Peptides against a protein of PDB entry 3OGK. Designs and how they scored, part 41

Target 1, 307 residues: chain A of PDB entry 3OGK
Amino acid sequence: ATPDRLSRRFPNLRSLKLKGKPRAAMFNLIPENWGGYVTPWVTEISNNLRQLKSVHFRRMIVSDLDLDRLAKARADDLETLKLDKCSGFTTDGLLSIVTHCRKIKTLLMEESSFSEKDGKWLHELAQHNTSLEVLNFYMTEFAKISPKDLETIARNCRSLVSVKVGDFEILELVGFFKAAANLEEFCGGSLNEDIGMPEKYMNLVFPRKLCRLGLSYMGPNEMPILFPFAAQIRKLDLLYALLETEDHCTLIQKCPNLEVLETRNVIGDRGLEVLAQYCKQLKRLRIERGADEQGMEDEEGLVSQRG

## One batch from the design tools (peptide; aimed at target 1 F27 K85 M139 R286)

Design b1_p19_5_s2 (made by RFdiffusion4, then SolubleMPNN; from b1_p19_5, 7 letters changed)
Fold by OpenDDE base, seed 5:
Structure b1_p19_5_s2 (fold): chain B 307 residues (1-307), chain A 19 residues (1-19)
Amino acid sequence: as target 1 above (307 residues)
Amino acid sequence: SALKERLRNAGPPLLDWEA
């Protein structure tokens, strides 16, 4: 498929999703000679896809110039931008997007690789956006953005329902959680063990509607912070939790309404048995390999075909 | 983080079941 052919066939296209490194069956979506660059697509969007409001680039090369062109071309008509596992841009490109697309509802750069120049993009978003519903920079490394801007976003965007962030210290997000009254999903943050203060996180107050959750680096000492609302949890992302098999069992037993679980093989057959016993509404289960699979001495920490 | 980077490179999932 070529951009020009797409626009000719679908001049009123509202949503576009492109994958730069597709499986063999999807290879025809991007010409080989374009190397996964979004540039020709952005050009086509700017010229001929005037009703496009949703753009999703996956595993593509995106430059700041591409983002700037897209931002200016779509402006407040752009509702969704997903830079999913993309690379090639800096925070200047993000700044252009949030500056020109002030009514954006979904902004995602999950697992994207970029050069961070400053935190202005998030500040600009905080100062001018009131439409945001989904903000996702999960699995990214922003060091120059402010949790105060995230709090401002929560205060100003009343439809904000899903926020996924990088490694913010979770205590810096207390104000954010208080402001995000309608938040249903949160992933990321950083729970940092403090031997001198074991109850460091016990007073965290989460949004009342929170039901999809993934706290990074959550260990067994922090896990109890979920217990007061575990019954309302529908989705758990434990991919970056520091829970052992027994910890999984403990938590799962408290989540009878769990629909989606993402975790690692440390859940073991035992954890799967507990999951089957207590989570009758489960719809999706994803189990990934552990980072230190060779270091797992306990046979119970492995998922077998019997589980 | 170093942990997340290691986890990201863990390869394909062992199981991805959907009802």
Scores: peptide ipSAE 0.161, ipTM 0.804, DockQ to the pose 0.574
OpenDDE base, seeds 1, 2, 3, 4: peptide ipSAE 0.160, 0.101, 0.113, 0.147; ipTM 0.802, 0.769, 0.775, 0.799

Design b1_p19_5_s3 (made by RFdiffusion4, then SolubleMPNN; from b1_p19_5, 10 letters changed)
Fold by OpenDDE base, seed 5:
Structure b1_p19_5_s3 (fold): chain B 307 residues (1-307), chain A 19 residues (1-19)
Amino acid sequence: as target 1 above (307 residues)
Amino acid sequence: SELRKLLRESGPPLLDWEE
């Protein structure tokens, strides 16, 4: 569809999702004729889609100017913005969004590629937003944002239920977890091994309602921090965990209410057998190819297609 | 992070099952 055709047919559209370039060409230079730029759509939103409250761009090119135009056009009417695997913008564009859209409930930039100028966008969000429910910059690299701003967001946004972040040291998020009383989902962070302090994470207190979890770089030494609430876990993201086949088996046995599992091929046939035995409520299973598994000669680390 | 990029291949999943 073209922007003009969409607005003519649906002038009262409230939600828009656009998909751009193919996955194989993700973050590569895309010819203009592929329709990968959001610019014409943002123009149409600004002029003709005045009831739009939810925008989802997937694998598209988004400039700071596009974000600024969108922010000013929709202002406090914008409830959801998802920049899913997008590129072309900087943190200035994000600053414009959070400055003008002060009632935004969902802000996502998962797997997006951008230039980071400063951490002002997260600070602005922390200072003025009280509506946020979902914040997701999973699999991004922000180095200039403050975990204190994330804590402030948790304190001020009482409906905050899902937060996915990049490479924050998990101990810097202690204040955030304490403030985020209604948090149900957390992904990201960074667990770092310390030979001198093997139990440095054992006193980490998670939100009481936490049931969807994906801690980055979690190894077998850190995994026990989940055991006290493993029975309430419904979703596990182990894509970036440092768990072997036996570690998967150990954890899965402790999660009888697991509904969604995302992991790498390291789970193996053994892990799948354990999953089938202990997780009777499983609804979704996603197994990715792990680069770390290319060297495993052991049959236990490979998932076979069993008919 | 660089480590995340090293852990996952960019290809399609081996399995994506949903009930």
Scores: peptide ipSAE 0.373, ipTM 0.917, DockQ to the pose 0.612
OpenDDE base, seeds 1, 2, 3, 4: peptide ipSAE 0.066, 0.035, 0.033, 0.362; ipTM 0.754, 0.703, 0.706, 0.915; seed 1 fails the geometry check

Design b1_p19_5_s4 (made by RFdiffusion4, then SolubleMPNN; from b1_p19_5, 8 letters changed)
Fold by OpenDDE base, seed 5:
Structure b1_p19_5_s4 (fold): chain B 307 residues (1-307), chain A 19 residues (1-19)
Amino acid sequence: as target 1 above (307 residues)
Amino acid sequence: SALRERLRNAGPPLLDWEA
């Protein structure tokens, strides 16, 4: 579909999802001449899609100008923006979005590639937004944003239920976790080993409703921080954890209400057996390849075709 | 770290099962 055809056919469109690199089955539905740029769509949104409140761009090229135009065109009507695996923008574009879209509820930049100019976008969001429900910049690299702004967001956004972040030191998020009283999902952060202080994370207090979790770089020494609430965990992202097979087994045994598990092949057949034994409510299992497969001769760390 | 970068470049999943 072309942007103009879309607006003519659906002038009252409320939600739009665009995929720049569709699955093979949908490849023929996207004109080649658009090259994955959102610009034509943003133009059409600005001019003709006045009811649009949700925008999801996946694997598209998005410029700061595109974001600025979108922001100004939709303003407080924009409730959801997902830049899913997009590229081409900077934090200036994000700043425009949060500046003009004061009532945004969902902001996602997961796995997007961008140029970071400053941390103003998160600061602006913290200063003015009270509507945010979902914030997701998982698997991104921000170095100039402040954990304090994240804390402010948590304090001001009472409906904040899901936050996924990049490599914040987890200890810097203590204030955030304290403020995020309704948080149900957290992914990201950074657990950093300290040989001199192996228990530095043991006093972390997580939000009481937390049930979907993925802590980056969590090793076996840090894993026990989950044990007090492991029984309430329904989703676990271990893709970036540093757990071995036995560690997986230990953790899984403590999560009888687990519904979704994302992990790597290090779980092994043994881990899968434990999963089957203890997690009777499992609805989804995703297993990715490990980064170190070339070097790990350990037979126990591989999921066989029988699993 | 090199390890962190490797973890981000995961290929297609070995298994993606949904009930």
Scores: peptide ipSAE 0.132, ipTM 0.790, DockQ to the pose 0.512
OpenDDE base, seeds 1, 2, 3, 4: peptide ipSAE 0.117, 0.094, 0.091, 0.120; ipTM 0.780, 0.764, 0.766, 0.783

Design b1_p19_6 (made by RFdiffusion4)
Pose (drawn by RFdiffusion4):
Structure b1_p19_6 (pose): chain A 307 residues (1-307), chain P 19 residues (1-19)
Amino acid sequence: as target 1 above (307 residues)
Amino acid sequence: LEFELSPPTAATEERWKKV
């Protein structure tokens, strides 16, 4: 339908969600220029959806111009913006929205592709934003943003509940973790072990409410930092973990309250067996395919009828 | 229970290739 039709039928929308490209685009089957331009929608938002407080774009093309218009037109009213698997914008667009939308509660760019010119958008949030509840740049290449800015955001945003990040060294986020007193969910970061520091981590202060998490590149040697509070974990994202079938069993075994598990097939039939009696409350399970070229990551990394 | 078996997305494949 045309944007005109949407605003005529529902002039007082508070929340809008638009999907563009077919699902196949998530698997590199759809041309990049196929469509899903968000622009006519943002122009309609400017003129006729004057009550909109939340926008979620999924698999759409979003430009800097379009986000500059959205930020100016909705300003302090934009409580939530989700750029979900979108493309076509840069850090200029992010900066525009974080400077004009001073009361953003939830900002999300998971799996989006954009050009990164600088890190001022995150710094701008750190300097002026107090209201942020959820910040999510989970599956994203950011090389110019400072972990100090993220820590500062945690110090200023009492209601921060959920943050998902890129390849920050976990050690650089120690300050962030102490400051994020209310943090229930964390995903991302980078666990980089060096033989030099056999106990490089073991001294992580995780927020005492963290129950939904996934640490990227987590190996067997760092896995134990979860044991002190594994009884509390309700959601686990081992999708980007570097741990073998045996290690999965040992961790899954310690999470009797786990309701959501996402993992690669390395979990193996053996891991599913463990999951079968320790985690009776399990509600959602996703087993994504692993490295399928040189053996199934190990000689148990195949799930079957047994599992 | 919601159960799913799925291939990796393009974004996931790209990231795994870097590793």

Design b1_p19_6_s1 (made by RFdiffusion4, then SolubleMPNN; from b1_p19_6, 10 letters changed)
Fold by OpenDDE base, seed 4:
Structure b1_p19_6_s1 (fold): chain B 307 residues (1-307), chain A 19 residues (1-19)
Amino acid sequence: as target 1 above (307 residues)
Amino acid sequence: MEVEFREPTAAQREREAKR
């Protein structure tokens, strides 16, 4: 499909999702300046798709100029922007989006690669947005953004229900969790083991409605922080957890309402048995091979064809 | 490249018309 054909056929389009080809295929099959770049689509959105509220770019090249044009063209009509595994922009492009699209409800840049210039985009979002429902920069590398701005967003955005972040120290997010009263989903953060303070995270208070969770680097010592609300957990992301098979079994047994589990092969057949026994509402299971597990073909921590 | 698009459902149009 071409941008011009889309606008002619669907002038009243509300939602657009563009999926680029996987990066390995991009170099050989996408002409330069077409298909992989959002530029022609942003031009078409700006000129002809005046009712567009939701934009989702997946695996596309997005420049700051593209973001600036999109931001100015849609302004407060833009409710959703998803930069899913995109590249080519900087935080200046994000700043343009949040500056001009003050009523944005969903902002996603999960797994996107960008140049970080400053944290101003998150600060601007914190200062002016009250509409945000979903913020997702999971698996991104932001070093210049402030946890305080995230707290401000939580305080100001009463409809904030899902937040996924990079490697914030979880203790820096205490204020955020206290402010995010309606938060249902949280992923990311960083749990850092401190040998001198094994109970470092034991007093962490999560939002009361939290039911979808993925804490990065959560080990067996930190896992107990979930136990008070484990029965309400519906989705668990353990891909970046530091849990062994037994730890998985322990946690899964406490999550009888689990609907979605994402984990590594370390769950093993034993963990799958426990999952089947205790999680009768399970709808989706994703198991990835851990990089560290490629050498342990014979250990209990492998999902066999029988599991 | 895959293009997915959604138009407002009849139910969404009715909700928008009532606003």
Scores: peptide ipSAE 0.048, ipTM 0.633, DockQ to the pose 0.017
OpenDDE base, seeds 1, 2, 3, 5: peptide ipSAE 0.047, 0.023, 0.023, 0.025; ipTM 0.640, 0.558, 0.552, 0.553

Design b1_p19_6_s2 (made by RFdiffusion4, then SolubleMPNN; from b1_p19_6, 10 letters changed)
Fold by OpenDDE base, seed 4:
Structure b1_p19_6_s2 (fold): chain B 307 residues (1-307), chain A 19 residues (1-19)
Amino acid sequence: as target 1 above (307 residues)
Amino acid sequence: MEVEFTEPTAAQRERDAKR
């Protein structure tokens, strides 16, 4: 569809989702310029889609100018922006969004690639937003943002229910977790094993409503931090956990209400058996092939076709 | 129940390389 055709057909459009080319299709089969840029759509939004409150770009090229135009055009009417696996922008574009869209409820840039200039966008969001419900910059590389701004967001945004972050040290997020009283979902962070302080994470206090979780680099030594609330876990993201098959079995047994599991092949057939035994409410299972498993022919860590 | 098998994402590969 072309932007102009969309606006003419749906002038009262409230939600727009655009999907760019699959990354696998980036190899020479489809011209780079075809359907990848959001610019024509942002122009159309600005001119003709005056009721648009939700925008989702997936695998699109998004410039700072596009974000600035979108921000100014929609301002406080923009409730949702999802930059899902997008590229071409900097943190200046994000700053424009949060500066102008002060009532944004969902801000996502998961797996997006961008140039990081500073952490001002998160600071601005922290200073001025009280509406945020979902913040997701999972699998992104932010080095200049402050965990203190995340805490401020949690304090100010009482409807904040889902937060997915990059590689923040989890201990830096203690204040965030304390402030995020209504948080139901958390993904990301970084658990860093310290041989000299094996219990450094044991006193972590998670939000009481937390039921969807994915802690990055969680190993078997850190896994026990979940046990006090494992029975309330409904979604578990173990894609970036450092758990072996037995660790998976241990954790899964403690999660009888698990509805969604995302993990790697390391779960093995044994882990799947345990999952089937203990997780009777399971609705979705995602198994990602681990990068390291290309070489191990050994049957024990592979999900066999028999399962 | 929905079961999905997926290949590693670029982000996964980058994280695995940091291990």
Scores: peptide ipSAE 0.344, ipTM 0.856, DockQ to the pose 0.598
OpenDDE base, seeds 1, 2, 3, 5: peptide ipSAE 0.306, 0.306, 0.284, 0.276; ipTM 0.840, 0.830, 0.830, 0.826; seed 5 fails the geometry check

Design b1_p19_6_s3 (made by RFdiffusion4, then SolubleMPNN; from b1_p19_6, 11 letters changed)
Fold by OpenDDE base, seed 5:
Structure b1_p19_6_s3 (fold): chain B 307 residues (1-307), chain A 19 residues (1-19)
Amino acid sequence: as target 1 above (307 residues)
Amino acid sequence: MEIEFREPTAAEREREARR
């Protein structure tokens, strides 16, 4: 379908989601003008889709000009923007979005690639937004944003329930966790093992309502920080955890209310047996092959296709 | 390219008709 045909048929659209081709196909076959760029869609949104509240671009090329046009066209009517696995923009485009869309509730850049100019976009969001419910820049490489701006967002946005971040040192987020009283979901951060300070993270206090969690680089030494609230965990993301099969078994046994597990093949058949025994409320299981597991021939840690 | 879209709900239409 073309943008113009959609707007003519449905002028009162509230939500739009566009999925581009997988990245492997995008490099070789995207004609410059069609199928991968959001530009023609942003033009159509600006001109003809005046009631649009939610925009989701997945695997699309998005420029700063596209973001600026979208921001100015929708302004405070834009409630949701998701740049899911997108590329082509800078933090200047993000700054335009948060400057003009002051009532945005969901802002997502998960797995997007961009050029980072500065941290002004997050600062602007912290200074002026009170509506934010979901902030997600999981699996991104921001180096110039401030954890203090995340803390300010948590204080000002009382409806903030889900936050996913890149590689922030988790101890820099102590103020954020204290302020985020209604937070239910957290993913990302960085746990950095310090042999000289084994108790480095043991005093970390999480929000009381936290029930969906994925801490990056969590090893067996850091895993005990979850034990005080493991019984309330409903979703666990272990894709970027540094846990072995036995560590998985230990953690799973402490999570009887687990509904969703995402992990790697390292869980093994043993971990799956423990999961079946202790997690009777499980609704979804996702197992991915880790890049590092392709080389070790040892059969014991592989989930057999027999199920 | 896959396109997903949503039209206004009945509740959203009623709120707009009252404004």
Scores: peptide ipSAE 0.278, ipTM 0.791, DockQ to the pose 0.016
OpenDDE base, seeds 1, 2, 3, 4: peptide ipSAE 0.322, 0.306, 0.330, 0.327; ipTM 0.806, 0.802, 0.810, 0.811; seeds 1, 2, 3, 4 fail the geometry check

Design b1_p19_6_s4 (made by RFdiffusion4, then SolubleMPNN; from b1_p19_6, 11 letters changed)
Fold by OpenDDE base, seed 2:
Structure b1_p19_6_s4 (fold): chain B 307 residues (1-307), chain A 19 residues (1-19)
Amino acid sequence: as target 1 above (307 residues)
Amino acid sequence: MEVEFREPTAAEREREARR
């Protein structure tokens, strides 16, 4: 469908999702020029789709100019923006979005590639937004944003229920977790093992409603921090956890209410048996092959076709 | 390229008709 044909037929659209061609993620290199440009669609949105509240671009090329045009055209009427696996923009484009769209509820940049100029976009969001429900920049490389701004967002946005972040040190997020009283989902962060301080994370306090979780680089030494609330966990993302088969078994046994598990093939047949035994409410299981496991032919850690 | 879209719900249409 062309943008002009869509707007003429459906002038009152509330939600639009555009999916570019699947990027062959060969070796985590997203070719910069892969995907369709959003520019023709942003032009059409700006001119003719005046009721649009939700925009989702997946695997598209998005420029700062596109984001600026979208921001100014939709302003406080824009409730959802998802830049899912997109490329071509900088943090200036994000700044334009949060400056003009002050009532945005969902902001997603998961797996997007961008040029980071500064952390002003998150600061601006923290200073002016009170509507945010979902913030997701999971699997991104922001280095110039502040954990303090994330804490401010949590304090000001009472409806904040889901936050996914990049590689923040988890201890820098203590203030955020304390402020995020209604948070149900958290993914990302960074757990950094310190051989000299094995209990580094044992005093970490999570939000009371937290039930969907994915801590990056969580190993067996850090895993016990989940045990006090493991019975309330409904979703686990273990794709970036550093857990072996036995560690999976230990954790799964503590999570009888688990509904969704995302993990690597390291769970093995044994982990699947334990999952079937203890997690009777399981609705979805995703198993990925770890990039590093292509070399370890040890058959015992692989999910067989019998499982 | 794949395009997905949503039209206004009945509740959204009613709110707009009252404004």
Scores: peptide ipSAE 0.341, ipTM 0.818, DockQ to the pose 0.016
OpenDDE base, seeds 1, 3, 4, 5: peptide ipSAE 0.364, 0.367, 0.372, 0.350; ipTM 0.830, 0.833, 0.833, 0.822; seeds 1, 3, 4, 5 fail the geometry check

Design b1_p19_7 (made by RFdiffusion4)
Pose (drawn by RFdiffusion4):
Structure b1_p19_7 (pose): chain A 307 residues (1-307), chain P 19 residues (1-19)
Amino acid sequence: as target 1 above (307 residues)
Amino acid sequence: SLELEFTDPTAATLKKREK
């Protein structure tokens, strides 16, 4: 339908969610220029959806121009913006929305592709934003943003509940973790072990409510930092973990309250057996395919009728 | 009541795994 039709039928929308490209686009089957331009919708938002406080774009083309317009038109009213698997914008668009939308509660860019010119957008949040509840740049290449800015955000945003990040060194986020007192969910970061520091981590202060998490590149040697509070973990994202079938069993075994598990097929039939009696409350399970070229990551990394 | 999924990797997942 046309944007005109949407605003005529529902002039007082508070929340809008638009999907563009077919699902196949998540698997590199759809041309990049196929469509899903968000621009007519943002123009319609400017003129006729004057009550909108939340926008979620999924698999759509979003430009800097269209985010500059959205930020100016909705300003302090924009409580939530989700750029979900979108493309076509840059850090100029991010900066525009974080400077004009001073009361953003939830900002999300998971799996989006954009051009990173600088890191001022994150710094701008750190300097002025107090209201942020969820910040999410989970599956994203950011090389110019400072972990100091993220820590500062945690110090200023009492209601920060959920943060998902890129390839920050976990050690650089120690300050962030101490400051994020209310943090219930963390995903991302980078666990980089060096033989030089056998106990490079072991001294992580995780927020005492963290129960939904996934540490990227987590190996067997760093896995134990989760054991002190594994009884509390309700959601586990081992999708980007570097741990073998045996290690999965050991960790899954310690999470009796786990309700959501996402992992690669390395979990193996053996891992599913473990999951079968320790985690009776399990509600959602996703087993994504692993490295399928040079053996199934190990000789147990195949799930079957047994599992 | 369990939601069970077996899925292929997305393009974004593949990109990250290739690094």

Design b1_p19_7_s1 (made by RFdiffusion4, then SolubleMPNN; from b1_p19_7, 8 letters changed)
Fold by OpenDDE base, seed 4:
Structure b1_p19_7_s1 (fold): chain B 307 residues (1-307), chain A 19 residues (1-19)
Amino acid sequence: as target 1 above (307 residues)
Amino acid sequence: ELEVEFVEPTAAELKRAAK
């Protein structure tokens, strides 16, 4: 399909999703030229798709100029922007989006590769947006953004229900969690083991409606922080958790309402048996092979045909 | 929602990649 053909056939299109062709990544790095260019599509959106409110680019090359053009063309009519595994832009492009699209509800940059110039985009979002429902920069490398801006967003956006972040120290997000009263989903953060303070996370208070969760680097010592609300958990992302097979079994047994589980092969056949026994509402199971598990000859840490 | 998948690079993409 071409942009011109799309606009001619669907001039009143409200939602567009573009997928670039996947390419083999060397050493788990997303190449800068992973996808196709969105430029011709952005041009068409700007000129001919005046009702478009939702844009999803997956594995596309997106420049700052593309984002700026999109932002100015759609302005407050843009409700959803998903830059899913995209590349080619900087935080200046993000700044343009949040500056011009003041009523954006969903902003996603999950697994995108970009050049970080500053944290102004998140600050601008915090200063002016009250509409945000979904914020997702999961598996990204932002080092210049402030947890305080995230807290401000939570305070100002009463409809904020899903937030996925990078490697923020989880204790820096205490204010965010307190402010995000309607938050249902949280992924990311960083749990850092401290031998001198083994219980430093035990007083962490999560939003009361939280039911979809993925805490990065959560180990067996931190896992108990979930136990008070484990029964309300419906989705778990354990891909970046530091849990062994037995830890999986322990947690799964406490989540009888679990609907979606994403984890690594470390769950093993034993974990799958426990999952089947205790999680009768399970709808989706995703198991990935971790790099750390490729060398483990122990059958207990591998999902076999039995499981 | 309309979903468009790129199976092959467009002529425009090839030209830009060559510059």
Scores: peptide ipSAE 0.066, ipTM 0.531, DockQ to the pose 0.034
OpenDDE base, seeds 1, 2, 3, 5: peptide ipSAE 0.026, 0.056, 0.053, 0.027; ipTM 0.530, 0.504, 0.470, 0.537

Design b1_p19_7_s2 (made by RFdiffusion4, then SolubleMPNN; from b1_p19_7, 11 letters changed)
Fold by OpenDDE base, seed 1:
Structure b1_p19_7_s2 (fold): chain B 307 residues (1-307), chain A 19 residues (1-19)
Amino acid sequence: as target 1 above (307 residues)
Amino acid sequence: SLEVEFVERTAIEKEIFAK
């Protein structure tokens, strides 16, 4: 499909999702053709797709100029922007988006590769947005953004229901969790084990409606923080948890209402048996073979053909 | 019904996002 054909066929298009080439091709053998760049699409959006409210770029090359053009063209009409596994932009592009699209409801940069210049984009979002429902920069690393801005967003955006972040120290998000009264989903953060302070995280208070969760680097020592509301959990992302097979079994037994589980091979056949026994509401199971599973094929914590 | 997906990340994805 070409941008011109799209606008001619669907001049009143409200939602657009563009998919680039598979990630392997994009990062290894990056083609320098327009099919991988959003530029021609952004041009067409700006000129001819005046009712577009939702844009989803997946595995595309996106420049700051592209984002700036998109932002100015759609302004407060843009409700959703997903930069899904994209690359080529900096935080300046994000700043343009949040500056001009002040009524954006969904902003996603999950698994995108970008250059971080500063934390202004999140600050600007915090200062002006009251509409945000979904904020997702999961599997990214921001070193220059402030947890205080995230707290401000939570305070001002009463419809905020899903937040996925990078490696924020979880204790820095205490204020955020207190403010995010309607939050249903949280992924990311960073749990840092302190042998000298084993109860470091035991006093964490999560939002009361939280039911979809994925805490990065959660080990067996931190896992008990979930137990008070484990029966409430509907979705677990354990891809970056530091749980062994038995830890999986322990947690799964406490989550009878689990509907979605994403985990690694470490769950093993044993974990799958426990899952089948205790999680009768399960709808989706994703098992990823992670890098940390290398060399463990002869050990417990392997999903075999039984699973 | 239950949907089960087995996924193996590409080498590039493992390098970038594996924890």
Scores: peptide ipSAE 0.120, ipTM 0.631, DockQ to the pose 0.535
OpenDDE base, seeds 2, 3, 4, 5: peptide ipSAE 0.106, 0.121, 0.027, 0.127; ipTM 0.636, 0.627, 0.552, 0.626; seeds 3, 4, 5 fail the geometry check

